# Peptides against a protein of PDB entry 1MQS, part 64

Target 1, 223 residues: chain A of PDB entry 1MQS
Amino acid sequence: ILKMLFLNKDLNNNDNITTITDDIFNQQEIIWKVLILDIKSTATISSVLRVNDLLKAGITVHSLIKQDRSPLPDVPAIYFVSPTKENIDIIVNDLKSDKYSEFYINFTSSLPRNLLEDLAQQVSITGKSDKIKQVYDQYLDFIVTEPELFSLEISNAYLTLNDPKTTEEEITGLCANIADGLFNTVLTINSIPIIRAAKGGPAEIIAEKLGTKLRDFVINTNS

## One batch from the design tools (peptide; aimed at target 1 L11 Q138 F217)

Design b2_p30_6_s1 (made by RFdiffusion4, then SolubleMPNN; from b2_p30_6, 17 letters changed)
Fold by OpenDDE base, seed 3:
Structure b2_p30_6_s1 (fold): chain B 223 residues (1-223), chain A 30 residues (1-30)
Amino acid sequence: as target 1 above (223 residues)
Amino acid sequence: EENKKIEEALNKQGEQLTKEFKELVEKYKS
């Protein structure tokens, strides 16, 4: 999320939010930006960042995508919204109206191929594709309850994993889901995890699956 | 070494989608 606020530039993943924002604030000129959110992303941002953090990141104003927003044609905009047809249409309309100088689009989850094509098609018609600087999709398959605490919101995971009546197949399936969630978390926070797991239990299964996913990701990304 | 590779891959994810988007835009302009 912080990376997004700094136009997806590389950040030190080992530093806390305050340290990162302070360092950037002191080392370079702040680029003032507008942040456009929806209901879902608002909850996410609010759970991770404080108002002061946004300010230090150069966010001068933030608004909901569906609300009326004043044109700021000289100000770059960061969109952090759900990948929906409605949001895409609004973004395109904002582009048509020259509402902002530059568009940095970040979807809160994976952008389906059909929506990507729709966005591209609509943008192609506007003749203003040069204003779109970035299109990113995030992997927010977790709920952030506190700045440093999150949940995968997998129902009854603990109970299922500790129930002696649970089959190995069920455990394996659940562990796969957990690993998927953790993997997406890694991508979202752009932080490499230290995987630690007790031997002989579900935790080890999860760790192995997560490790495999990370390795596969590297292979696929570099291919 | 493995960690460095993962970090590099993570940094490339966003760039890939942007590139794909730009390519699609050009496709539809044609």
Scores: peptide ipSAE 0.483, ipTM 0.824, DockQ to the pose 0.559
OpenDDE base, seeds 1, 2, 4, 5: peptide ipSAE 0.478, 0.482, 0.481, 0.479; ipTM 0.829, 0.824, 0.825, 0.834; seed 5 fails the geometry check

Design b2_p30_6_s2 (made by RFdiffusion4, then SolubleMPNN; from b2_p30_6, 17 letters changed)
Fold by OpenDDE base, seed 5:
Structure b2_p30_6_s2 (fold): chain B 223 residues (1-223), chain A 30 residues (1-30)
Amino acid sequence: as target 1 above (223 residues)
Amino acid sequence: SESKLIEKAKNKLGKKLTEEFYKLVEEYKK
């Protein structure tokens, strides 16, 4: 995923990508990009990346592919989406409308041959094939999940949490809402979870808030 | 330590289809 965000550059350094991202962020001019996702790929990214990872990779804006997006004709775009006819048609329409300066297309899983041909055919008609810089299959059509999983229906939560334009206050507020949702779920299941969270991101904030809520509840129930 | 799966996902290099894509585009322009 990180390699994709860095335009699929083979960073030969065997060093942990975390170190590479820090080095690149500090030493090289950051190319700012837009990241276009779908619901499935959003879940994948959220399960793997931390809040700061997108910023370090130069992602300034992220949006859903089906959302009405404003043109950014001077900004390159990274697509990371499911290999569907619908997504291909949207990408081609974005190309026709000059929505972005460059197009880096990444599919979450293997793009079928017929869809690759369809993409190529449609692009050939536009005369703008030069704007498509890359086409990749990422084979990242999975999410890192726990066995006992539930989902919260919070619209664009991941996008908001990882948008560099989002304020700390907004992040904290959203994390509180998520923690409330988790708390309600725990109460519904009537079991105390083991909470594991990655450090340095929203997950830690959520875990802390959830832990506090649970502790308070236990204390109040036993009193 | 990050999960091995997370690490693998972070470091994964995708399969390049760019060249094949351009080849197909040129074929359809003819």
Scores: peptide ipSAE 0.581, ipTM 0.916, DockQ to the pose 0.256
OpenDDE base, seeds 1, 2, 3, 4: peptide ipSAE 0.565, 0.570, 0.576, 0.520; ipTM 0.908, 0.908, 0.914, 0.733

Design b2_p30_6_s3 (made by RFdiffusion4, then SolubleMPNN; from b2_p30_6, 18 letters changed)
Fold by OpenDDE base, seed 1:
Structure b2_p30_6_s3 (fold): chain B 223 residues (1-223), chain A 30 residues (1-30)
Amino acid sequence: as target 1 above (223 residues)
Amino acid sequence: SENKKIQEALNKKGENLTKEFYELIKKYKE
C-alpha cells in the first residue's frame, strides 16, 4: 500500500510504515496527491493505515470514486479501486474532464484482460493516454482486522455456505471469490499459507481452488 | 518443493500492467 502511495517507487519493505514514511519525507519533497477509493478499498486502507500515514505519504485528500469530486487539474491522482467496468468508466470520464494532472491507477485485485482492453480502448479515444502514468494490480482485496487475522469482507459468507437452500452454483461462486481473496492475500503478504480445511465441505473446495491458483501463479511467473 | 516454488514466484516483482496498457493503446490508435 505504501508503495502505491509513493507512486510504486521501490521502498524498503523491511521497515515499518512509520519509518518508511519518515525516511521518504526526509529524503525528498513529498508529492501531494489525491487518493481515489471505493467502498471496499476504503475499508482496506483504513484497516492498514492511519490518517497520519496518509498525510506523510502525501495524500492531501481522499474521496470515493462515485462521489462528485472537484477538479484538481494540477494534482496527481492515485486510484485504488476494484477492477470493475463501472470504475473504469468513471476513470475514463475523469480523464476526459481533465480532473487531475496525472493518473496512477491501482486495482485492488486482478484486472481481467477484457477490462484492460476496455480501459485502453476508451483511453485511446480520448487522446489523453499520456496522463495515465501507471496501471497496477495491487492484490489487496482483504481487510486487516488484527496483525494475524484478516477478513475478505464477503457478506454472509458463513450463512450462505451453510444455508441448505443455497444452490451448488452459488456455493461454487462464493468459494471462488473466497479463494481469490485468499490468493490475493498470499501475494500481498508474501507468505506461503499452510492450507487446512475440513473435508467434505466448502472449506475443501476453497482449499483446492486456492491450491490451483497458487500453482498457476508459479507457472505463469516462470513462463 | 512446491512451497519453495511458490516462494520463489512471490519473490519476483509484481506485475506492472503499464507496458501492456500502452501497447494496447498503440494498437487501438492504428
Scores: peptide ipSAE 0.487, ipTM 0.726, DockQ to the pose 0.469
OpenDDE base, seeds 2, 3, 4, 5: peptide ipSAE 0.463, 0.463, 0.484, 0.463; ipTM 0.789, 0.783, 0.745, 0.790; seeds 2, 3, 5 fail the geometry check

Design b2_p30_6_s4 (made by RFdiffusion4, then SolubleMPNN; from b2_p30_6, 20 letters changed)
Fold by OpenDDE base, seed 2:
Structure b2_p30_6_s4 (fold): chain B 223 residues (1-223), chain A 30 residues (1-30)
Amino acid sequence: as target 1 above (223 residues)
Amino acid sequence: SENEKIQNALNKRGEDLTKEFYKLIEEYKK
C-alpha cells in the first residue's frame, strides 16, 4: 500500500510506516497527489494508515471514486479501486475530462483480461493514453483490521483444523485455501513475510503450500 | 537470495501489467 502511494517506487519494507514516510520526505521532494478510493479500499486504507501517514505520503486529498470530484488538472491521481466495469468507466471518464494530470491505477484485486482490454480500448479512443502512467493490480482477498494484521475470513478455520473428526482431505483443502489467501496477501502488500509454522500440523502444510506458491510465482514471472 | 527473487518478481508484476496495457493501447490505435 505504501509503495502504491509512492507511485510504486521501491521502499524499505523493514521500517514502520512513519520511518518510511519520514525517510522519503527527507530524501526527495514530495509529490502531492489525489487518492481515489472505493468503499472496499477505503476500509483497507483506514485500517493500515493514519491521516498523517497519507499526508506524509503526499496525499493532499482523498475521495471516493463515485463522488463528484473537482478537477485538479495539474495534480496526479492514484486510483486504488476494485477492478469493476463501473470503476473503469469512471476512470476513463475522468481521463476524458482531464480531471488530473496523471493517472496511477491500482486495482485492489486481479484485473481480468476482459476488463484490461476494455480499459485499454476506451483509453485508446480518448487519445490520452500518455496520462496513464501505471496499471497495477493486487490481490486484496483479506480484511485488514489493524496495521500488519490481516484476516482471511475463512469460516471456522480454527475449529475445522482442530476437530479430530475432520478428514485429511478436508484439512488439505482448507490449508490450500488458507495458503491461497496468504499468497494473495503477500502479493498485495508486496512484501515477503517470515514464515513460521509449528511442525507436524496444519500450519506446516500451509507454510509449505505458501512457499511453493511463492516459488512458482517467481518462476512464472521470470519466464 | 530467495527473498530477493520473490521481491523482484512482485515488483515486475506491476510493470508487466503496465506494459501489457500499453501494448493493448497500441493495438487498438491501429
Scores: peptide ipSAE 0.486, ipTM 0.860, DockQ to the pose 0.576
OpenDDE base, seeds 1, 3, 4, 5: peptide ipSAE 0.468, 0.462, 0.452, 0.487; ipTM 0.858, 0.843, 0.835, 0.854; seed 5 fails the geometry check

Design b2_p30_7_s1 (made by RFdiffusion4, then SolubleMPNN; its pose is not in this set)
Fold by OpenDDE base, seed 2:
Structure b2_p30_7_s1 (fold): chain B 223 residues (1-223), chain A 30 residues (1-30)
Amino acid sequence: as target 1 above (223 residues)
Amino acid sequence: VEKKFFSKKYTINPETGEVSEELVYENVNV
């Protein structure tokens, strides 16, 4: 996510988010950007980043993709949204209207080939393909602590999942986010794992969601 | 501790509409 906020440039700093943002802030002119989210990506961002982190990353404004957004033709935009036909159409419409100076598109999960082709076709028709600077999908960052252990670094995941005040909806949402992260990890490794999880808890929910995602992916890639 | 960033980058050819794909990753030691 942090890399995305810095337009997917290589990060020369091996430090934590705060140190990276501080170093960039101190060494380089901040490029102010608009961050465009959907409901799903909002939850993801909120779980990982604080408002101050966004500001340090140069995010001046963040909005939902379905909201009426004012044109900022001199400001680059980062889209971090679900790979749906609806979102693609909105992005293309924003492109047509010259809503932003540059478009950095990051899909929250794998972009199906048909949607990629649709995006490409629509963009080509606009004649403004030069404004599309990046198209990414399956964006994931995680920390490998050991060869066989990694972390998605979701803030307070354990506390949230174990807090009795947490609603079922919140748990489900968090589990979905974790499953998405794991799914993206699997896709990156290009190996389908055997899923093992403890029964009767969030791990089982996550495992089920991950399994479904993997099955759907395999079916869609083989069809 | 190694922090990894992964994404798939798509490049759209403006003239042909053809799409190229590239797996992008970065390893950062923390």
Scores: peptide ipSAE 0.220, ipTM 0.719, DockQ to the pose 0.359
OpenDDE base, seeds 1, 3, 4, 5: peptide ipSAE 0.196, 0.214, 0.209, 0.209; ipTM 0.719, 0.733, 0.712, 0.726

Design b2_p30_7_s2 (made by RFdiffusion4, then SolubleMPNN; its pose is not in this set)
Fold by OpenDDE base, seed 5:
Structure b2_p30_7_s2 (fold): chain B 223 residues (1-223), chain A 30 residues (1-30)
Amino acid sequence: as target 1 above (223 residues)
Amino acid sequence: NKKLFANVKHTINPETGEVSEELVYQTVKV
């Protein structure tokens, strides 16, 4: 999240664990920018950052994407929103209207290929592709408590997976999201783990999905 | 406690329309 707020500039070499300290804020020139959120991303940001942290990051104004927002044509904007057709259309409309000077787009989860293509197509038609500075997706936040032990910080995941009222579709969807998160973690650590899961439950489903993703990845990278 | 942040950067080539992806991650000590 902090990296996003600083326009995804490398604060430090990825090899160095940096502490979220005031020093991180002092090392970079403050660029004043607008932050556009949705309901989901608002909750995410609120869990990690305090109001004062946003100001330190140069966020002057934050608003919901669906709200009527005043144009600030000289101010860069950071979008941190769900990867939906609706949000893409709003972003493109904001681009068409020159609502901001630059667009830094961050999606809260994986952007499907069809939506990426739609975004690219719409942006190309506007002739203002130069204003799109960044497009990021699959934002993941993991808490690593111990080596090889981490949490995805998915709220109520345990309750959802164990509630008998939860539909199979909901379980499958959640397991897919967890598997995606784990997959991205594996990519980050640059090591293929041995997957172990309890049999007969959601963990097995997750492990299977993750295994498939890893196999597909290995095949594609060795190709 | 360490937090791991990760996302995928999509870069669209304006000339070719080709999309490239890069994994971007950051480990922050909390």
Scores: peptide ipSAE 0.180, ipTM 0.701, DockQ to the pose 0.288
OpenDDE base, seeds 1, 2, 3, 4: peptide ipSAE 0.149, 0.164, 0.140, 0.101; ipTM 0.702, 0.714, 0.680, 0.655; seeds 2, 3 fail the geometry check

Design b2_p30_7_s3 (made by RFdiffusion4, then SolubleMPNN; its pose is not in this set)
Fold by OpenDDE base, seed 3:
Order: structure tokens, then sequence, then C-alpha cells
Structure b2_p30_7_s3 (fold): chain B 223 residues (1-223), chain A 30 residues (1-30)
């Protein structure tokens, strides 16, 4: 979330760890931005950040995506919204109307491939694709006690999970593989993480499988 | 408390509308 607010720029921290410290806010030139939220993401932001933190991050104005918003053509916008067709259409309309100078799009959960393709097609038709600086979605998150960065190195996992042609069996199999990889990583950290996943997608399946594996492991170890 | 996130970065080809996707991991201390 903090990285999103700073336009996903690499914070010069050697350890790839972004700590909410006053130092992070002081080291970067403040770029004033608009933050566009929905009801769900508003709750998320409010749980993690204080009003003063938004200001320190250069958020001048925050608004709901469905609200009538005034154009700020010289100001970059950060979207942090649910991956829905409705929100995509609104973003594209904002792009068409030159509502902001730059668009940093962050979806609160996994963006299905069909919606991603729809977004891409609509953006390409506008001729203003250069204003789209970033498109991110959230696949999985969890809290760990020890900082470790890892990759499962599973090729095209996201594409496979979000392709409408992928069978339920294939999804289940891939989710199991991902859960196994995550489980192995957790064992190396020697701590039980708090797992969070978006609802209604493959991330939830992975989280459930991983949770089951971890619970079974804890029960067997304490036994 | 260290929070780990997995994001997918999507890149849109402006000419063709084709999309490439990359998984990115981020760790945040909260």
Amino acid sequence: as target 1 above (223 residues)
Amino acid sequence: VEKKFAYVKHTINPETGEVSSELVYETVNV
C-alpha cells in the first residue's frame, strides 16, 4: 500500500523492506496525487494509514470512484479499486476525458484475464495509453514474523489462473502447487503466517489449501 | 510485523492492446 502511494518507486532501502517510518516520507520529493478509492478499499486504507500519512505521501485529495470528481488534468491519479467491469469503464472514461495527467491503477484483488484484456483494448482505442503508467493487482498477501523475499518461479501462474479457458481441475492443481511452495517457504521461516487472500478467486483457494497444510503441521508438531 | 504481498504487474502494448503480466513480491514492515 505504501509503495502504491509512492507510485511503486523503488525505495532505496537495500532490504526491499518498506517500513512506515518518518524517514521514508522525508527522502522523496513529494509528488501531489489524487487517490481514487471504492468502498472496500477505503476500509483497507483506513485500517493501515492515518490521515496524516496520506498527506505525507502526497495525497492531496481522496475520492470515491463513483463520485462526481472534478478534473485535475495536471495531477497524477492513483486508483486503488476493486477489479470490476464498472470500475474499469469509469477509469477508461476518466482517461478519455483527460481527468488526470497520469494514471496509476492498482486493483485490490486479482484482475481476471478477460477484464485485463478489456481494459487493454479500451485503453488502446483511446490513443492515450501513454498516460497509463502502471497496472497492478493484488494476488496474495500474508503477515510473517521474519522478512524473507522469495519466488516460487512458477511460469505463467497468474495467466493460467485467470484464463477463462482453464479448467477447474487445472486451477485446483496449480493452486495446490502454489500452496506447496508457500508451505515450504513458511517452514523455512519457522513461523506461522497470517494469510490474507481476495475472495472469489484462485487466491482464496490457495489460502485455504495453505491454511489447511499449516494447521495440519501445527497439530502434528504439537502432538 | 512484516507483511508480504504478491502483486501482478501488467504491461499494456499501446499498439496491439496485448498484455504481459509479471508477478512481483513485496515485503512491508508495518
Scores: peptide ipSAE 0.248, ipTM 0.759, DockQ to the pose 0.288
OpenDDE base, seeds 1, 2, 4, 5: peptide ipSAE 0.234, 0.242, 0.244, 0.234; ipTM 0.762, 0.740, 0.754, 0.754; seed 5 fails the geometry check

Design b2_p30_8 (made by RFdiffusion4)
Pose (drawn by RFdiffusion4):
Structure b2_p30_8 (pose): chain A 223 residues (1-223), chain P 30 residues (1-30)
Amino acid sequence: as target 1 above (223 residues)
Amino acid sequence: EEEEYEEVLNKFETFKDEKLNEIKEEIEEN
């Protein structure tokens, strides 16, 4: 999360510290930025970062994508928002409106090609595609409550999974989301683990789903 | 208009690839 608030800095290069000392923050000399969150993404940040931490990272203001936000045409913007048609539209609207000097679009989970092309087509007929400095799938789609306790924030799962009423489609979709939440965690750990799961029920489906996801990820690296 | 669309799309794909490669490089380092 912090690396993102630094324009995904230090990326594509060296350094292995973990929570930047101030003397180094003065090495790059950092400028204030607007931070745009949405309902879901605010719940992720406010769980691990205090407001003081945000300022210390160069974040002047933070507001939701849906609020009426007063313009700051000369100030950078970092969007950390969900990969939704609704949000993408507003980024396009803000981009046109010239609400900010620059855009650093960061997606909470992962943006589908479906929507990447959408955002891209809309932005193409603006003379301002040049202001979007970066677009990143961050893979931080979970909440870390305590130091090692995390949640996918998918309430009422035992019911949805065992309710006879529930479709054989709603179930597959739910497992697919849980498979993603795990995938989002696993990528944060930066370790491709061995999946072990109890057979017979949802845990297996999710295991085999996550297995396939992690399998492709390992492939679409080297070959 | 078609060439502008393709340039914007390639730009956005490149950004995503950069992020993806970062994750892969961090896994390799570990």

Design b2_p30_8_s1 (made by RFdiffusion4, then SolubleMPNN; from b2_p30_8, 18 letters changed)
Fold by OpenDDE base, seed 2:
Parts: structure tokens; sequence; C-alpha cells
Structure b2_p30_8_s1 (fold): chain B 223 residues (1-223), chain A 30 residues (1-30)
């Protein structure tokens, strides 16, 4: 998600999530932009990012795609929405009306071929394809932090992982369960995530386990 | 019109592919 908010620029690979965010904020010029969401993506972003994170990314305002939005013809827009016919039609209408200067479209899950072709057809008719800077799908970022362990509703995950009395086996087992939960989430939303985790703790273990699961899945399904 | 459609379609496909490959690489490196 952070990469998306920075218009999919290359991000630093630091060990600390906070350091990564700070480095990005300090090293790059802030480009002010609008973030357009739907109900599903709103929930996703709210679970991962805080309002301050959006501000650091240069998000001036965020709105629902179905809401009436004021034209900002000199401002780039980031769409992070479900790949549906309805959302595609709205995006194309926004394009037709020159609502924003640039369009960075990120679908929350895989874009079906028929919808891809529909989008291409509609955009081609507008003659404004140059304003479409990016179209990505399956764009999800999993930031594994201690607070994020609660997002999977795993009871006492944080307490267990931070209790010095917890055995290594118990920690490993819990991390596996968390990784399974994340993996299932990925499959449910049909998205390939970017994995980020703090180094030197359970988050790293979870990230490694999840990464292995995803690698195995990708290799087995696409090879 | 068809030619324009194909050009736009190709552009979109390339964008999607680039992103997917990047994500896959990140997964593999993780």
Amino acid sequence: as target 1 above (223 residues)
Amino acid sequence: MEKKFEEVLKKLEDSIKKQEDAIKNEILKN
C-alpha cells in the first residue's frame, strides 16, 4: 500500500517499518494526490494505515468512488478499488470529465480479462489514455507488526508472543497460524501481497512463513 | 478504432504484468 501511495516508486528496504516510512518521507518530494476508495478497500487501508500515514504519503483527501467528488484537474489520483464493471465505468467517466490530472489505478484483486478489455475499449474511445499512468491489480500490502496480529482475531496473540514464559515451539506454532490466516486472506481476495515486517522478532518469522507459502503457491499454480 | 483499442490494451497489459512480476519478485526475496 505504501508503494501505491508513492505512485509505485521504488521503496527502501530497511529492517524497521517506521524507518522505511520516515526515509521515504524525508528523501522524496511530496506529491499531493487524491485517494479514491470503495467500501472494501477502505476497510483494508484502515486496517493497515493511520491518517498520519496517509498525510505522510501526500494524500490530501480520500473519498469513496461512488461519492460525488469535486474536480481537481491539476491533482493526480490514486484509485484503490475492487475490479468491478461499476468501478471501471466510474473511473472512465472521471477520465472523460478530466476530473484529475493523472490516473493511477490499483485494483484490490485480479482484474478479469473481460473487464480489462472493457476498460481498454472505453479508455481508447476517450482518447485520453495518456492520463492513465498505471493500472495494477492484486495490489495488497501486508505489514506485519505487533498491533496487526489482532487483525486476524487470534486470541492473545500479542500477549503470547511477548510473554517470556512462552516456549519457542508455542511461538513457532502461533506464527504458523498467523501466516495461515494471512495466506487465506490473500487467497480470499485473490491478491498478491507485498510483505513487510519488522526484523528481529515474531513478525519476521511470520513474514518468512507467509513468504514461503506464497512462493510455493505461485510456483505450483503458475508453472 | 480497433488499432487504438489494441494499443491501449497492450499498455494496460504491460502495466499489470510489470506490477505482478515486481510483486512476485518481492515474494521470492522475502
Scores: peptide ipSAE 0.510, ipTM 0.895, DockQ to the pose 0.435
OpenDDE base, seeds 1, 3, 4, 5: peptide ipSAE 0.503, 0.497, 0.503, 0.505; ipTM 0.897, 0.894, 0.897, 0.893

Design b2_p30_8_s2 (made by RFdiffusion4, then SolubleMPNN; from b2_p30_8, 18 letters changed)
Fold by OpenDDE base, seed 5:
Structure b2_p30_8_s2 (fold): chain B 223 residues (1-223), chain A 30 residues (1-30)
Amino acid sequence: as target 1 above (223 residues)
Amino acid sequence: SEKKFKEVLEKLEKSLEEQRKSIAKEIEKN
């Protein structure tokens, strides 16, 4: 999230949020930005950041995407919203009206191909594609809120899972490998986890496979 | 035009890909 607020610039991850914001505030001129949210992303940001953190990140104002917003043609905008047709239409309308100087679009989840093409089509008609500086997606998938993080050391797993050219079979195979790794981890720590996964993606597949493996293990051990 | 559409689409795809690569690199460093 902080990376997004700083226009996805590389940040030193070893520092606390406060230290990062203070260092940036002291070292660089703050670029003031508008943050455009929806209901879902508002809840997310509110859970992770304080209002003061937003100010330190250079967010002058934050508003809901569906609300009437005043034009700020000299101010860059960060969109952090769900990848929906409605939101895309609003963003394009904002682009058409020159509502902001630059557009940094961050979708909360994966942007479907059809919506990507729709966005591209609409933007191409406006002739203002140069104002779109970034389009990112799956942002909420990268928010690590868990205190314990580990790596399975599976090469290129993220890239493979997110490559649109990857087949369903390849995804399924990789998810199985990830589930195996997680299963082994669970056995190693000798703790049964509560599995939480986002629906509609690889995480759900992994969760299902992991659940099955755990159930099978319990049955076989008690047998 | 179709040409303009393709150009914009490629730009957006590139942006998304750059993000993915960036995230992948970050994961590998950790």
Scores: peptide ipSAE 0.549, ipTM 0.918, DockQ to the pose 0.404
OpenDDE base, seeds 1, 2, 3, 4: peptide ipSAE 0.546, 0.554, 0.528, 0.518; ipTM 0.916, 0.920, 0.905, 0.899; seed 2 fails the geometry check

Design b2_p30_8_s3 (made by RFdiffusion4, then SolubleMPNN; from b2_p30_8, 16 letters changed)
Fold by OpenDDE base, seed 2:
Structure b2_p30_8_s3 (fold): chain B 223 residues (1-223), chain A 30 residues (1-30)
Amino acid sequence: as target 1 above (223 residues)
Amino acid sequence: MEKKFQEVLNKLEKSIENQKNEIKKLIEKN
C-alpha cells in the first residue's frame, strides 16, 4: 500500500523507514496526489492507514470513484479500486475529461483478460494513453508482511517490534492486532491473499497468525 | 485503430508484468 502511495517507486530496503520517511520528507519534494477509492478499498485503507498517514504520503484528497470529483488537471491520481467494468468506465471518463495529470491505476484484485482488453480499447480511442503511468492488479492478493509497513498502521509498530527491550507479551499483542487488521482487510476485499513474510522475526509471527485466521474463516464459511 | 489498441494493451500488460516481477524480487529477498 505504501509503495502504491509513493507511485510504486523502489523503496530502498536498507534504510530504516524513519530514515526513509525523513529522507523523503527532507530530500524529496512531496508530490501531492489524489487518491480515488471505492467502497471496498475505502474500508481496506481505513483499516490500515490513518488520515495523517495519507497526508505524509502526499495524499491531499481522497474520494470515492463514484462521487463527483473536481478536476485537478495538474495533480496525479492514484486509483485503488476493484477491477470492475463500472470502475474502468469511470477511469476512462476521467481520462477523457483530463481530470488529472497522471493516472496510476491499482486494482485490488486480479484484472480479468476481458476487462484488460476493454480498458486498453477504450484508452486507445482517447489517444491519452501517455497519461496512464501504471496499471497494477492483485494489490491485496499478496500480503508482504514487513514490520516497516506496519509502522503506519500502528504507531511505532516497527520500533516496538525491533526494540530489544520490548517484552514477548507486547510483541505477541502487537502482532495479534496487526493480524486482526489484515484479516479485516481480507474480508473487505473478499480475496484470500498469499502471505509472505521474512523468516525469524515479527513478520513471521504475524503471517502465522493471519494464516490461522484465514484458514479458520474458510472452514467456517464452507460449513 | 487496431495498432493503437495493441500498443496500449502491450503497455498495460508490461506494467502488470513489471509489478509481478517486483513482487517476486521482494519475496526472494526475504
Scores: peptide ipSAE 0.541, ipTM 0.913, DockQ to the pose 0.392
OpenDDE base, seeds 1, 3, 4, 5: peptide ipSAE 0.540, 0.531, 0.510, 0.520; ipTM 0.915, 0.909, 0.905, 0.906; seeds 1, 4 fail the geometry check

Design b2_p30_8_s4 (made by RFdiffusion4, then SolubleMPNN; from b2_p30_8, 19 letters changed)
Fold by OpenDDE base, seed 3:
Structure b2_p30_8_s4 (fold): chain B 223 residues (1-223), chain A 30 residues (1-30)
Amino acid sequence: as target 1 above (223 residues)
Amino acid sequence: SAEKYKEVLSKLEKSIEDQRNYIANLIKKN
């Protein structure tokens, strides 16, 4: 999710997590963006990120896609919404009206072929396809945890995790809290994602905890 | 324009597929 908030830019895998986070935190020039959500994705974001985290990611304003939004033609927009005809139409309308400078579209689940074709058709008519910088989908179908992503996602957590004074107990507690948040997100979306995490870091701890919670939930629900 | 449509469609397909492949690879590695 944080990768999405940073416009899904490739993170240098060779960079130290600390370096990546420092670069993000020390970014003198934050690219300010608008985050556009729907009801489902709002629940997801709220469970995973704090308002302060959004600000640190350069999200100046977040709004629901169906709400009236003020034009910000010089500001890039991140859409994180369900792949529906309605949302596609709204996005295209926003494109037509030059509501934002750039469009980063991230669908929460798989974009059906018919809707992809519809989106392409509508965008082609506008002549503004260049403003669409990316279209991704299946963001909530998978939970992929990478050290870099976690470093980005957890501002305070990062500080806590990287503070040499932080105890193992505190780290474990923080990871548990994150896992709880993710678990709540999964329950909210009523979907069980595939969980993957890099080994040797907080992501693994979180993934393990989340996996346990999900397994327990499934077992208890199916019993 | 049919040509423009195809161009846009191709662009979008590539974007989606690249992301999907990226995620798929991450899943395979873990």
Scores: peptide ipSAE 0.537, ipTM 0.913, DockQ to the pose 0.358
OpenDDE base, seeds 1, 2, 4, 5: peptide ipSAE 0.525, 0.537, 0.512, 0.522; ipTM 0.912, 0.911, 0.906, 0.910; seed 1 fails the geometry check

